# Peptides against a protein of PDB entry 1Y74: the designs that were tried, part 40

Target 1, 57 residues: chain A of PDB entry 1Y74
Amino acid sequence: LGLERDVSRAVELLERLQRSGELPPQKLQALQRVLQSRFCSAIREVYEQLYDTLDIT

## One batch from the design tools (peptide; made by RFdiffusion4, then SolubleMPNN)

Design b2_p21_8_s1 (from b2_p21_8, 14 letters changed)
Fold by OpenDDE base, seed 1:
Structure b2_p21_8_s1 (fold): chain B 57 residues (1-57), chain A 21 residues (1-21)
Amino acid sequence: as target 1 above (57 residues)
Amino acid sequence: RRAELERLFQEAEEVVQRLLE
């Protein structure tokens, strides 16, 4: 599953948006923190394990 | 510049939506 890569890409895009200064950075930073949180990482790992187990194509 | 930011935001949104599927 490319979920880890997708999360990393989302974080990268949020960083670019923050550095532009053209959008309220605080909300973007909050979203970035959520995506980089231990909670999000744990949920991602469970999700990936579940898909590996269920063999969903 | 605004259009570029909107594009980047939409791309990020699409990634987030995939995480919710």
Scores: peptide ipSAE 0.061, ipTM 0.584, DockQ to the pose 0.586
Fold by OpenDDE base, seed 5:
Order: structure tokens, then C-alpha cells, then sequence
Structure b2_p21_8_s1 (fold): chain B 57 residues (1-57), chain A 21 residues (1-21)
């Protein structure tokens, strides 16, 4: 599964955008926190669990 | 284009915040 990798990549991109100064860094950081939250982690785990059961990559 | 991106980000942020409520 690539979902965890995709989330990690999104976080990395947000960090790069924060350093660029093109967008409000605090807002980007807030979005980063959402992606790293227990909420998103729980959704990801449910998703991965379902796909493991269904044998879907 | 920067202002447009900021607007889109704010809209996305609002949707995410509603989902987390």
C-alpha cells in the first residue's frame, strides 16, 4: 500500500512549501498537523486494514 | 496565481476543519 507513503510525501511537500514563503507558513503547518493527526492515522489504518483483507495493493 | 492558490488553500482548509469537527 502506498497511502502511508503518499501522506508522508504530502507532509514533505508542505514542509518545502513552508520554506518557500509563497504561502502562509502557519496555514501549511496546520495542514501538516492535520495529516499527521490521530484522525488521519486512524482513517489510514482502517483503509489499509480493509485493503489487506481484500488483497488490494 | 499566488493569490488564487492561497484562496484554494483556504477553501481546502475550511473543508478539512469541518471534517474534523
Amino acid sequence: as target 1 above (57 residues)
Amino acid sequence: RRAELERLFQEAEEVVQRLLE
Scores: peptide ipSAE 0.045, ipTM 0.570, DockQ to the pose 0.215
Fold by OpenDDE base, seed 4:
Structure b2_p21_8_s1 (fold): chain B 57 residues (1-57), chain A 21 residues (1-21)
Amino acid sequence: as target 1 above (57 residues)
Amino acid sequence: RRAELERLFQEAEEVVQRLLE
């Protein structure tokens, strides 16, 4: 599924941006925490279930 | 380096926007 891969890619990019130190880290960390939250994970599972049920690639 | 990081940030923003659509 593209969604899980896209979330993982977004987190990876945010981690790289944070480690560089060239951008203010606080907003990047906040966004990363949102993407890794239980809430976001639950929403992702719902979307994945819908796509599996509807056979949407 | 700065331009590369700005590009990576834009790529991350595009991914997040797709998740919100």
Scores: peptide ipSAE 0.065, ipTM 0.588, DockQ to the pose 0.692
Fold by OpenDDE base, seed 3:
Structure b2_p21_8_s1 (fold): chain B 57 residues (1-57), chain A 21 residues (1-21)
Amino acid sequence: as target 1 above (57 residues)
Amino acid sequence: RRAELERLFQEAEEVVQRLLE
């Protein structure tokens, strides 16, 4: 699925946007925290495992 | 600079949309 790669890319882009200072950082930082949360990681792993088990990857 | 930031935002948004699909 490459979800780990996609999440990592999203976080990288959000960090760049925050450092630019051109946008209010609060919402961007909140989204970054969600994507980096243990909860989000656990959900991602469940999805990846399910797809691996179902052989639909 | 603003155009570059807008591009980065659009790219991030596309990635997030794929994750939520």
Scores: peptide ipSAE 0.062, ipTM 0.587, DockQ to the pose 0.537

Design b2_p21_8_s3 (from b2_p21_8, 15 letters changed)
Fold by OpenDDE base, seed 3:
Structure b2_p21_8_s3 (fold): chain B 57 residues (1-57), chain A 21 residues (1-21)
Amino acid sequence: as target 1 above (57 residues)
Amino acid sequence: RRRELEEQFREAERVVQELLE
């Protein structure tokens, strides 16, 4: 699963949106902090392991 | 390590709630 790459791309897009100033930067920064958290990384790792084990198509 | 993860969980939960309001 490319979830690590997709999360990294989502963070990059959030950083670009924060620099544009078109959206409230505080909410975008808060979402970026969640996506970069060790909690989100731990959920991703568990999800990837479960996906590989359960073969959920 | 477990305490740090539990703190980050509670922080992420608060931020997700604030985004859904």
Scores: peptide ipSAE 0.043, ipTM 0.550, DockQ to the pose 0.038
Fold by OpenDDE base, seed 2:
Structure b2_p21_8_s3 (fold): chain B 57 residues (1-57), chain A 21 residues (1-21)
Amino acid sequence: as target 1 above (57 residues)
Amino acid sequence: RRRELEEQFREAERVVQELLE
């Protein structure tokens, strides 16, 4: 599952967008904080476990 | 563990609310 890599890439892109100044930096920073939260990490882990268990392929 | 999860949910809720403002 690439979800951890995709989240890490999303955070990197948010940091670049914050530095560009093209978008409201505060909202981008808030979204980055959500994605880096222990809550999002726990949901990701549960999703990965369910995906592996339920074999939805 | 339940209390820590409840605290993480409340923190996530605050940050999501701030994002939606």
Scores: peptide ipSAE 0.046, ipTM 0.547, DockQ to the pose 0.034
Fold by OpenDDE base, seed 5:
Structure b2_p21_8_s3 (fold): chain B 57 residues (1-57), chain A 21 residues (1-21)
Amino acid sequence: as target 1 above (57 residues)
Amino acid sequence: RRRELEEQFREAERVVQELLE
């Protein structure tokens, strides 16, 4: 399932954007915290379980 | 754990709102 990799890639891109200074780093850091949260991980786990069970293409 | 998830959910909502402003 690509979601874990896609979330990890999104976090990496947010860290790069924070270092570039082109965007407000506080908002980017807040979004990164959401993506790394236990809440986001729990939603991902539910999605992965449903995907595996329902074969939602 | 439930209270921490509820707090993280409320934080996620605040962040999404701030990003949409």
Scores: peptide ipSAE 0.045, ipTM 0.546, DockQ to the pose 0.041
Fold by OpenDDE base, seed 1:
Structure b2_p21_8_s3 (fold): chain B 57 residues (1-57), chain A 21 residues (1-21)
Amino acid sequence: as target 1 above (57 residues)
Amino acid sequence: RRRELEEQFREAERVVQELLE
């Protein structure tokens, strides 16, 4: 599953947007914290387990 | 372990609230 890579890429893009100053850095930093949270990681793990169990080939 | 999960959940709720404001 590409979710871990996609989340990592989303975090990298958020860090670039924070440095550009085009958007309020506080809201971007809050979103980055959510994506890096243990809660988001736990949801990803549950999703990966369900995906593996449901055998959606 | 339950208290640590409850603390992490409360922290995630605060960050989600700040994002939705």
Scores: peptide ipSAE 0.043, ipTM 0.537, DockQ to the pose 0.033

Design b2_p21_8_s4 (from b2_p21_8, 15 letters changed)
Fold by OpenDDE base, seed 4:
Structure b2_p21_8_s4 (fold): chain B 57 residues (1-57), chain A 21 residues (1-21)
Amino acid sequence: as target 1 above (57 residues)
Amino acid sequence: RREELERQFQEAERVVQLLLE
């Protein structure tokens, strides 16, 4: 539950940084695309399953 | 579905490498 919120917050911060123009938007947009990828979603799902298994302890 | 996930993995690795440069 925490990791999904943290990823969503990281994406929101990256979108704000892209709009500020203080940093090259291309690298920030590339990182945002990685965080929103099916790959990162699959890693998050594996992490949540492992965490749920450990939280039963 | 697995082949598409493997492709997205390789694309993400490439982008992460370019961010670390």
Scores: peptide ipSAE 0.045, ipTM 0.543, DockQ to the pose 0.037
Fold by OpenDDE base, seed 1:
Structure b2_p21_8_s4 (fold): chain B 57 residues (1-57), chain A 21 residues (1-21)
Amino acid sequence: as target 1 above (57 residues)
Amino acid sequence: RREELERQFQEAERVVQLLLE
């Protein structure tokens, strides 16, 4: 599943945006903290398990 | 572990609300 890679890419983009100063860095940092949280990882694991169970290909 | 995940859920919810404002 690409979700772990997509989350990692989203974090990388957020770190670049924080360094550019073009956007409010506090909101970007807060979003980065959510994406790197154990909660977000646990939801990803549940999604991956459901996807593997429902993907009848 | 459950209480820690619950605290992380509540903090994530608070942060998502602040991002949508």
Scores: peptide ipSAE 0.047, ipTM 0.542, DockQ to the pose 0.038
Fold by OpenDDE base, seed 2:
Structure b2_p21_8_s4 (fold): chain B 57 residues (1-57), chain A 21 residues (1-21)
Amino acid sequence: as target 1 above (57 residues)
Amino acid sequence: RREELERQFQEAERVVQLLLE
């Protein structure tokens, strides 16, 4: 599952958007903090585990 | 560990609400 790579790519894109100034940098930074949170990592781990268990059925 | 995840969930929810405003 590429979810870790997709989250890492989303964070990289958010950092680029923050530097462009085209969007409110504070909202983008808040979203980046959520994506880098231990909460999002835990949800990703649960999702990966559910996919691994469902792909065996 | 549960209580820390609960705190991070509540903080993430608060931030998501502020992003959707």
Scores: peptide ipSAE 0.045, ipTM 0.543, DockQ to the pose 0.037
Fold by OpenDDE base, seed 3:
Structure b2_p21_8_s4 (fold): chain B 57 residues (1-57), chain A 21 residues (1-21)
Amino acid sequence: as target 1 above (57 residues)
Amino acid sequence: RREELERQFQEAERVVQLLLE
């Protein structure tokens, strides 16, 4: 599933945006922390499992 | 472990709200 790659790409883009200084770095850093959280990882795993289960139906 | 996930959920919700404002 592309979701892990898309999350990794989103984090990379957020790190670039934080270094550009064009946007408030605190909000971008907070979003990065959420995307890298154990919560988002657990939701991704549940989503992947549900997709695998529904694609078999 | 559940309490940590609950805390991370509440933090994620707060951050999403602040990004949609």
Scores: peptide ipSAE 0.050, ipTM 0.545, DockQ to the pose 0.041

## One batch from the design tools (peptide; made by RFdiffusion4, then SolubleMPNN)

Design b2_p22_1_s1
Fold by OpenDDE base, seed 3:
Structure b2_p22_1_s1 (fold): chain B 57 residues (1-57), chain A 22 residues (1-22)
Amino acid sequence: as target 1 above (57 residues)
Amino acid sequence: SELQQEYEELLALYQRLQELLR
């Protein structure tokens, strides 16, 4: 699923960017927390259920 | 650089997520 894969990849990139030490980590960490939050997880679940129900590939 | 490429990919992902959630 596109949304699930994109969120997962975004989190991975944020972790790499934080480890680089070349950027202030605070905003990157905040964004990562949002993407891994219960809210974001709920949105992903809704998206997955919509695709399952509507048989969208 | 690798850092620049990673940042650019993150921006591209952000744009795709915006399209899905608009």
Scores: peptide ipSAE 0.169, ipTM 0.748, DockQ to the pose 0.631
Fold by OpenDDE base, seed 2:
Structure b2_p22_1_s1 (fold): chain B 57 residues (1-57), chain A 22 residues (1-22)
Amino acid sequence: as target 1 above (57 residues)
Amino acid sequence: SELQQEYEELLALYQRLQELLR
């Protein structure tokens, strides 16, 4: 699913950007926390249910 | 550079997520 894939890729990129040490990590860490939060997971679940119900891939 | 490319991809993902959540 698009949302799930995009969120997962965004988290991966945030981790790489933090590990590089070339950017201040604070804002990147904050965004990563939001993307891995229960709230974000719930939103992903809603989208997944919608895609399943409407037969959208 | 790899860092620049990764940052640009992240920005593109951000824009895409904004469109999905609007």
Scores: peptide ipSAE 0.169, ipTM 0.749, DockQ to the pose 0.719
Fold by OpenDDE base, seed 5:
Parts: C-alpha cells; sequence; structure tokens
Structure b2_p22_1_s1 (fold): chain B 57 residues (1-57), chain A 22 residues (1-22)
C-alpha cells in the first residue's frame, strides 16, 4: 500500500530528523502528529479497502 | 550527509502524498 508505506516512512524520517538536533523540532513534531492523526488513519483505511477490492499491490 | 539525504527523502514523500491527495 503506497499511502501506508509513505506515511510510515515519513514518520520514521521525521523522528530521525528530530533526534539529529540540527533542525527546529516544532514543525517536524506538528507534521508527525498530523500524519499519525485519526484523519490520516481513516484515509489509510480507505486506501486499504480500495486496494483489497481491486487487488492492487 | 545523512541528515540532508533524510530531509530530501521527506520532501519527496511530501510530494508523493500531495499528488495522492490532490
Amino acid sequence: as target 1 above (57 residues)
Amino acid sequence: SELQQEYEELLALYQRLQELLR
């Protein structure tokens, strides 16, 4: 699932970037929270159902 | 650097997500 994988990878990268200490963490943290929000989770579920129905890998 | 590469990959992911949600 492209959306799920991209969101998961984005969250991983945001965590790494925050740990580096080289960038202001506030906006990175905010973006991470949005990507892990209920809205994004719901969209991921919609995509999962769509991919299951159409047998798209 | 690893930091620069990670940031650039994040930007690429943003662009991909933007395309999916447009």
Scores: peptide ipSAE 0.172, ipTM 0.751, DockQ to the pose 0.724
Fold by OpenDDE base, seed 1:
Structure b2_p22_1_s1 (fold): chain B 57 residues (1-57), chain A 22 residues (1-22)
Amino acid sequence: as target 1 above (57 residues)
Amino acid sequence: SELQQEYEELLALYQRLQELLR
């Protein structure tokens, strides 16, 4: 799914940006925590079930 | 630079996520 892929890619980018050391890490870490939260996981699950139910690839 | 490219991609992803979740 686009949502799952985008969330995963966003987390990857946030980790890389943090490791670069060229940006303050606090806000990046906060955003990463939100994207990896149970809330975001629940939303991803809803989207997955919708696409499965509607047979959307 | 690689950092600028990664930051720009993150911004694009943010915009896409906003569209999906609105």
Scores: peptide ipSAE 0.170, ipTM 0.750, DockQ to the pose 0.723

Design b2_p22_1_s2
Fold by OpenDDE base, seed 3:
Structure b2_p22_1_s2 (fold): chain B 57 residues (1-57), chain A 22 residues (1-22)
Amino acid sequence: as target 1 above (57 residues)
Amino acid sequence: SELEREYQELLALYQRLLELLS
């Protein structure tokens, strides 16, 4: 769903921005860790189940 | 620049995620 796709794309962009070296990596890395945390994974699972159950596009 | 474009897309994704969580 949209949430999963947006989180995945956000992580991809954070990795690219860190590799560029043009920005301080600390805050970008911290945000990436949050987005890849078990907490965010659990939220994605809940939203996915809600969309499947309620048939929301 | 490419860096600016990628940063702007990240900001847009941030906004969409906030909308879903709100």
Scores: peptide ipSAE 0.196, ipTM 0.765, DockQ to the pose 0.706
Fold by OpenDDE base, seed 2:
Structure b2_p22_1_s2 (fold): chain B 57 residues (1-57), chain A 22 residues (1-22)
Amino acid sequence: as target 1 above (57 residues)
Amino acid sequence: SELEREYQELLALYQRLLELLS
């Protein structure tokens, strides 16, 4: 799904940006925590189930 | 630079995520 792919890519980019050391890491790390939270996982699951149930591609 | 490209991609992803959640 687009949402899952975008979240995964966003997390990957956040990790790379943090490792670069050229940007303040605090806000990047906070955003990463949100994207990897149980809440975001639940939202991704809801989207996945909706797409599966409604046969949306 | 690579850093700028990665940051811009992150911003684009942020925008798409906002659209999906709204």
Scores: peptide ipSAE 0.197, ipTM 0.766, DockQ to the pose 0.728
Fold by OpenDDE base, seed 4:
Structure b2_p22_1_s2 (fold): chain B 57 residues (1-57), chain A 22 residues (1-22)
Amino acid sequence: as target 1 above (57 residues)
Amino acid sequence: SELEREYQELLALYQRLLELLS
């Protein structure tokens, strides 16, 4: 799914950017927490169900 | 640089996520 791929890639990039040490980590960490939250998991589940139901690739 | 590329890709992902949620 596009949403799942985008969220996963975003988290990966946030982790890499934090490890670089060239940017203040606090805001990056906050965004990562949101993307890995139950809220985002629920949104991903909704999209997954929609794609499964509508047979969208 | 790699940092700039990664940051720009993150921004692009952010834009796509906003489109999905709006």
Scores: peptide ipSAE 0.197, ipTM 0.766, DockQ to the pose 0.734
Fold by OpenDDE base, seed 1:
Structure b2_p22_1_s2 (fold): chain B 57 residues (1-57), chain A 22 residues (1-22)
Amino acid sequence: as target 1 above (57 residues)
Amino acid sequence: SELEREYQELLALYQRLLELLS
């Protein structure tokens, strides 16, 4: 689903931005941790179940 | 630059995620 893909892409970008060294890494790393948290995983699960229930591809 | 492009894409993703959650 779109949420899962967007979260995954956001994490990829955050990792690339951190490795560039052109931006302070602390806030980027904090955001990455949030996006990879159990909270975000739970939200993704809810959306996945909604799409399954409503038969949305 | 590539950095600006990547940062801009991240901002766009952030906006989409906010819309989905709000």
Scores: peptide ipSAE 0.197, ipTM 0.767, DockQ to the pose 0.732

Design b2_p22_1_s3
Fold by OpenDDE base, seed 4:
Structure b2_p22_1_s3 (fold): chain B 57 residues (1-57), chain A 22 residues (1-22)
Amino acid sequence: as target 1 above (57 residues)
Amino acid sequence: SELEREYQELLALYEELQRLLQ
């Protein structure tokens, strides 16, 4: 699928943005926490399961 | 619901990030 990869890439980019100091880190860190949350993992799992089951293009 | 609230939180944070990157 690639959803897990996309989330991982998003987190990586957020971490880089935080280290650069170009933007206020609070919102970036909050978004990172959400992306790494159990909630997002659960949603991703459901999405991937449904995607595989339904063979969505 | 809890799920809806968490989803909305994610969207809000994403939208704020978009704004900051504009």
Scores: peptide ipSAE 0.039, ipTM 0.536, DockQ to the pose 0.051
Fold by OpenDDE base, seed 2:
Structure b2_p22_1_s3 (fold): chain B 57 residues (1-57), chain A 22 residues (1-22)
Amino acid sequence: as target 1 above (57 residues)
Amino acid sequence: SELEREYQELLALYEELQRLLQ
Protein backbone atom coordinates (compact mmCIF):
# COMPACT_ATOMS: atom_id res chain seq x y z
CA LEU B 1 0.00 0.00 0.00
CA GLY B 2 1.19 3.47 -0.88
CA LEU B 3 -1.24 5.54 1.16
CA GLU B 4 1.32 6.55 3.78
CA ARG B 5 3.77 7.55 1.04
CA ASP B 6 1.06 9.51 -0.81
CA VAL B 7 0.12 11.42 2.33
CA SER B 8 3.78 12.25 2.99
CA ARG B 9 4.19 13.47 -0.59
CA ALA B 10 1.04 15.58 -0.31
CA VAL B 11 2.39 17.28 2.84
CA GLU B 12 5.70 17.96 1.08
CA LEU B 13 3.90 19.56 -1.87
CA LEU B 14 1.75 21.67 0.44
CA GLU B 15 4.86 23.00 2.19
CA ARG B 16 6.42 23.91 -1.16
CA LEU B 17 3.24 25.67 -2.30
CA GLN B 18 3.14 27.69 0.91
CA ARG B 19 6.75 28.83 0.40
CA SER B 20 6.20 29.74 -3.27
CA GLY B 21 3.38 32.17 -2.48
CA GLU B 22 1.43 31.18 -5.60
CA LEU B 23 -1.65 30.51 -3.47
CA PRO B 24 -2.93 31.98 -0.19
CA PRO B 25 -1.19 29.88 2.48
CA GLN B 26 -3.97 29.78 5.11
CA LYS B 27 -6.12 27.06 3.51
CA LEU B 28 -3.03 25.06 2.49
CA GLN B 29 -1.77 25.19 6.06
CA ALA B 30 -5.14 24.01 7.37
CA LEU B 31 -5.13 21.05 4.97
CA GLN B 32 -1.58 20.19 6.04
CA ARG B 33 -2.69 20.14 9.68
CA VAL B 34 -5.51 17.71 8.83
CA LEU B 35 -3.18 15.38 6.91
CA GLN B 36 -0.74 15.30 9.84
CA SER B 37 -3.43 14.80 12.50
CA ARG B 38 -3.92 11.74 14.69
CA PHE B 39 -7.37 11.37 13.13
CA CYS B 40 -5.97 11.09 9.61
CA SER B 41 -3.38 8.53 10.74
CA ALA B 42 -6.07 6.48 12.45
CA ILE B 43 -8.31 6.47 9.36
CA ARG B 44 -5.32 5.37 7.27
CA GLU B 45 -4.67 2.53 9.70
CA VAL B 46 -8.27 1.27 9.42
CA TYR B 47 -8.10 1.51 5.63
CA GLU B 48 -4.87 -0.50 5.49
CA GLN B 49 -6.24 -3.12 7.88
CA LEU B 50 -9.35 -3.58 5.72
CA TYR B 51 -7.19 -4.24 2.67
CA ASP B 52 -5.09 -6.74 4.62
CA THR B 53 -8.22 -8.57 5.79
CA LEU B 54 -9.82 -8.69 2.34
CA ASP B 55 -6.50 -9.65 0.68
CA ILE B 56 -6.70 -6.70 -1.71
CA THR B 57 -3.43 -5.15 -2.83
CA SER A 1 -12.96 14.87 20.27
CA GLU A 2 -15.86 14.11 17.92
CA LEU A 3 -13.49 13.00 15.14
CA GLU A 4 -11.68 10.64 17.50
CA ARG A 5 -15.03 9.17 18.53
CA GLU A 6 -15.94 8.54 14.89
CA TYR A 7 -12.58 6.84 14.39
CA GLN A 8 -13.23 4.56 17.37
CA GLU A 9 -16.65 3.62 15.97
CA LEU A 10 -15.17 2.77 12.57
CA LEU A 11 -12.47 0.66 14.21
CA ALA A 12 -15.10 -1.19 16.25
CA LEU A 13 -17.11 -1.98 13.11
CA TYR A 14 -13.99 -3.33 11.42
CA GLU A 15 -13.19 -5.56 14.39
CA GLU A 16 -16.75 -6.91 14.49
CA LEU A 17 -16.64 -7.70 10.77
CA GLN A 18 -13.34 -9.51 11.26
CA ARG A 19 -14.86 -11.67 13.99
CA LEU A 20 -17.85 -12.59 11.82
CA LEU A 21 -15.64 -13.66 8.90
CA GLN A 22 -13.33 -15.87 10.96
Scores: peptide ipSAE 0.023, ipTM 0.458, DockQ to the pose 0.030
Fold by OpenDDE base, seed 1:
Structure b2_p22_1_s3 (fold): chain B 57 residues (1-57), chain A 22 residues (1-22)
Amino acid sequence: as target 1 above (57 residues)
Amino acid sequence: SELEREYQELLALYEELQRLLQ
């Protein structure tokens, strides 16, 4: 599973986009907040646990 | 923003669930 890594990479890219000024920052900031939220983290954790339990290749 | 509003709603629901499980 690379979900945690993918989320971290997404946040990194969002931060770079905000600094570059290519896009209005407000929606980017909102998306970043969602990805870094306790809610998102908890769902990710449950997903990873289920993945391990079900032994999905 | 719409996305921010949706985030806040989901967060509120999550926090409520936490309270119920305590």
Scores: peptide ipSAE 0.029, ipTM 0.484, DockQ to the pose 0.047
Fold by OpenDDE base, seed 3:
Structure b2_p22_1_s3 (fold): chain B 57 residues (1-57), chain A 22 residues (1-22)
Amino acid sequence: as target 1 above (57 residues)
Amino acid sequence: SELEREYQELLALYEELQRLLQ
């Protein structure tokens, strides 16, 4: 699904932002940890089930 | 964690609802 790919892309962008030094890396790193956590995976799993059931296009 | 468990419970409830409505 698109959500899985979007999350992966978001993590990639966060890593680039951390290397740029434009923003404090601590907050960016915290956001990255959330996106890669089991919590995020659980939310994504719920979304995917809803998506399959409702057949959203 | 507690939050992770809550979302897994929500998923389980949703799946059960699907079975009841089919």
Scores: peptide ipSAE 0.027, ipTM 0.460, DockQ to the pose 0.028

Design b2_p22_1_s4
Fold by OpenDDE base, seed 3:
Structure b2_p22_1_s4 (fold): chain B 57 residues (1-57), chain A 22 residues (1-22)
Amino acid sequence: as target 1 above (57 residues)
Amino acid sequence: SRLREEYERLLELYRRLLELLR
């Protein structure tokens, strides 16, 4: 789904920022961990399940 | 969908945070 792609893009950008060394990586890693957290994954999973079940447009 | 809206709001927050870091 579109939201999953947006999360993946955000994580990709965070990884690039971490590799650049322009910013301290600790806070960037923390943001990445939140985006890849079980909480965000659970929200996505529930949404996908509802989408599959209800076939929402 | 409330669930989708909450997820999108979270993503928007992190997008704004990334913009501040650039």
Scores: peptide ipSAE 0.045, ipTM 0.527, DockQ to the pose 0.057
Fold by OpenDDE base, seed 5:
Structure b2_p22_1_s4 (fold): chain B 57 residues (1-57), chain A 22 residues (1-22)
Amino acid sequence: as target 1 above (57 residues)
Amino acid sequence: SRLREEYERLLELYRRLLELLR
């Protein structure tokens, strides 16, 4: 789904930024952890289920 | 939907945070 793509892209960008060493990694890692958290996964799962059930846009 | 909108707002927040960090 589009949301999964967007999250994956965001995580990819964070990982690249962390590898570059141009920025302090702590905040980047924290942001990545939030994006990959159970909270975000649960929201995405609920969205996917609702999308599949109701065919919402 | 509200759920999608809230999720997208979260993503937008992180996008903006990334922009500020750069």
Scores: peptide ipSAE 0.046, ipTM 0.532, DockQ to the pose 0.059
Fold by OpenDDE base, seed 4:
Structure b2_p22_1_s4 (fold): chain B 57 residues (1-57), chain A 22 residues (1-22)
Amino acid sequence: as target 1 above (57 residues)
Amino acid sequence: SRLREEYERLLELYRRLLELLR
């Protein structure tokens, strides 16, 4: 779904910002960890299951 | 719909944070 793509794009942006060295990497890494966390993955999975089953769009 | 909204809200917050940092 679009959410998976959005998360991936957000992670890519964070990685680019980390490589630039213009910002402290720790906060950027923390945000990246949250986006790639089991929690976010679980939420996405549930959403996708509901979307496929109920067409909640 | 609530689950979707909460998830998208989280993503939007992160987007805003990234915009403030760059």
Scores: peptide ipSAE 0.046, ipTM 0.531, DockQ to the pose 0.058
Fold by OpenDDE base, seed 1:
Parts: C-alpha cells; sequence; structure tokens
Structure b2_p22_1_s4 (fold): chain B 57 residues (1-57), chain A 22 residues (1-22)
C-alpha cells in the first residue's frame, strides 16, 4: 500500500542522509526509530485493515 | 526537501486515519 511505501522511502532517505555525513546523525536516527516503531506499525496495520472499506485517497 | 515531503505525506495519512477513527 501507499503508506507502507512512504514509510519505507522515508527510512531509506534517512539512512542515506546518515551515510552522507552532511548532518549530525542523532536527530536523523531518532526520526528513523519513530518511523520503524511499534506505533507506526500499529497505525499501518489499522490502515491496511480499513483500506478496503474506507477511501482515504 | 524530498525527505520532508515524504514525511509530511506520511503524517497526513496518519491524521486522516485518526479523523476517520474519531
Amino acid sequence: as target 1 above (57 residues)
Amino acid sequence: SRLREEYERLLELYRRLLELLR
């Protein structure tokens, strides 16, 4: 789904930014932890369960 | 800019979901 793709892309971008060394990694790592958290996973699960019954596009 | 755009899109989806579940 689109949400899963967006999360994956955001994590990918954060990893690339961390490898580049252009920015201090601490806040980037914190944001990555949030995007890969149980919270985000739970939201995605609910989103996927309701996707066929609710059109949020 | 690309990262911010993707993150904001994600947040918008979350907000819309929460609105539906309210």
Scores: peptide ipSAE 0.051, ipTM 0.534, DockQ to the pose 0.150

Design b2_p22_2_s1
Fold by OpenDDE base, seed 3:
Structure b2_p22_2_s1 (fold): chain B 57 residues (1-57), chain A 22 residues (1-22)
Amino acid sequence: as target 1 above (57 residues)
Amino acid sequence: DELRREYAELLRLMEEILELFA
């Protein structure tokens, strides 16, 4: 799904940005943790079910 | 330049993610 792909790509970018060392890592790391949290996973699961049920692209 | 592009893409993705909750 689009959400899953967007979250996955966002996490990848956050990791790259942190590794660059050119930005303060704290806020980037915090955002990454949110996107990789069980809360975010639960949201993705709900939306996946909604997409399946409503047959929306 | 690469850093700027990556940061810009991240912002775009976050906007798309957050739009689901708007």
Scores: peptide ipSAE 0.458, ipTM 0.866, DockQ to the pose 0.668
Fold by OpenDDE base, seed 2:
Structure b2_p22_2_s1 (fold): chain B 57 residues (1-57), chain A 22 residues (1-22)
Amino acid sequence: as target 1 above (57 residues)
Amino acid sequence: DELRREYAELLRLMEEILELFA
């Protein structure tokens, strides 16, 4: 679940960085949208299935 | 300082995420 954990933490940081108001939010918001997209969700699902099937930890 | 630390962590995480697609 490394990918899931990394994506989740990245989103948390993006939200915090945006709320700080010290950085231009546009690119941060764009990246957050990508990480929360259905595409990323699908990738996470594939990885989770692979880890479950191959029993790798 | 906190902002810089959070930004640095984000960059590290993005690097790790992107490496999975390499």
Scores: peptide ipSAE 0.458, ipTM 0.867, DockQ to the pose 0.697
Fold by OpenDDE base, seed 5:
Structure b2_p22_2_s1 (fold): chain B 57 residues (1-57), chain A 22 residues (1-22)
Amino acid sequence: as target 1 above (57 residues)
Amino acid sequence: DELRREYAELLRLMEEILELFA
């Protein structure tokens, strides 16, 4: 599903950008925390259930 | 260049993610 895939890729990029050391890590890390938060996980679950119900890929 | 491409992709993804809340 799109949301889960987009969030996963975003987290991967955030980790790579942080490891580069060429950008201030604080805001990148904060964004990563939001994307990996319980709130974001709950939203992903809702969308996953919706896609499962409607069989949208 | 790789850093710029990765940052640009991140911005695009965040835009798509945020659109789901609009």
Scores: peptide ipSAE 0.458, ipTM 0.867, DockQ to the pose 0.668
Fold by OpenDDE base, seed 4:
Structure b2_p22_2_s1 (fold): chain B 57 residues (1-57), chain A 22 residues (1-22)
Amino acid sequence: as target 1 above (57 residues)
Amino acid sequence: DELRREYAELLRLMEEILELFA
């Protein structure tokens, strides 16, 4: 799914950016927490159901 | 340059993610 893929890639990038040590990590960590939150997981599930229902790839 | 590219990609992805909610 596009959303799941985008979120996964975004988290990957956030982790890489944090590991670089070249940027203040706090805001990046906060964003990562949001993207990995139960709220976002629930949204992804809703989208997944919609994709399944509408047969969208 | 790599850092900037990664940051730019992140911004693009966030825009795409947010657009799904708009």
Scores: peptide ipSAE 0.456, ipTM 0.866, DockQ to the pose 0.693

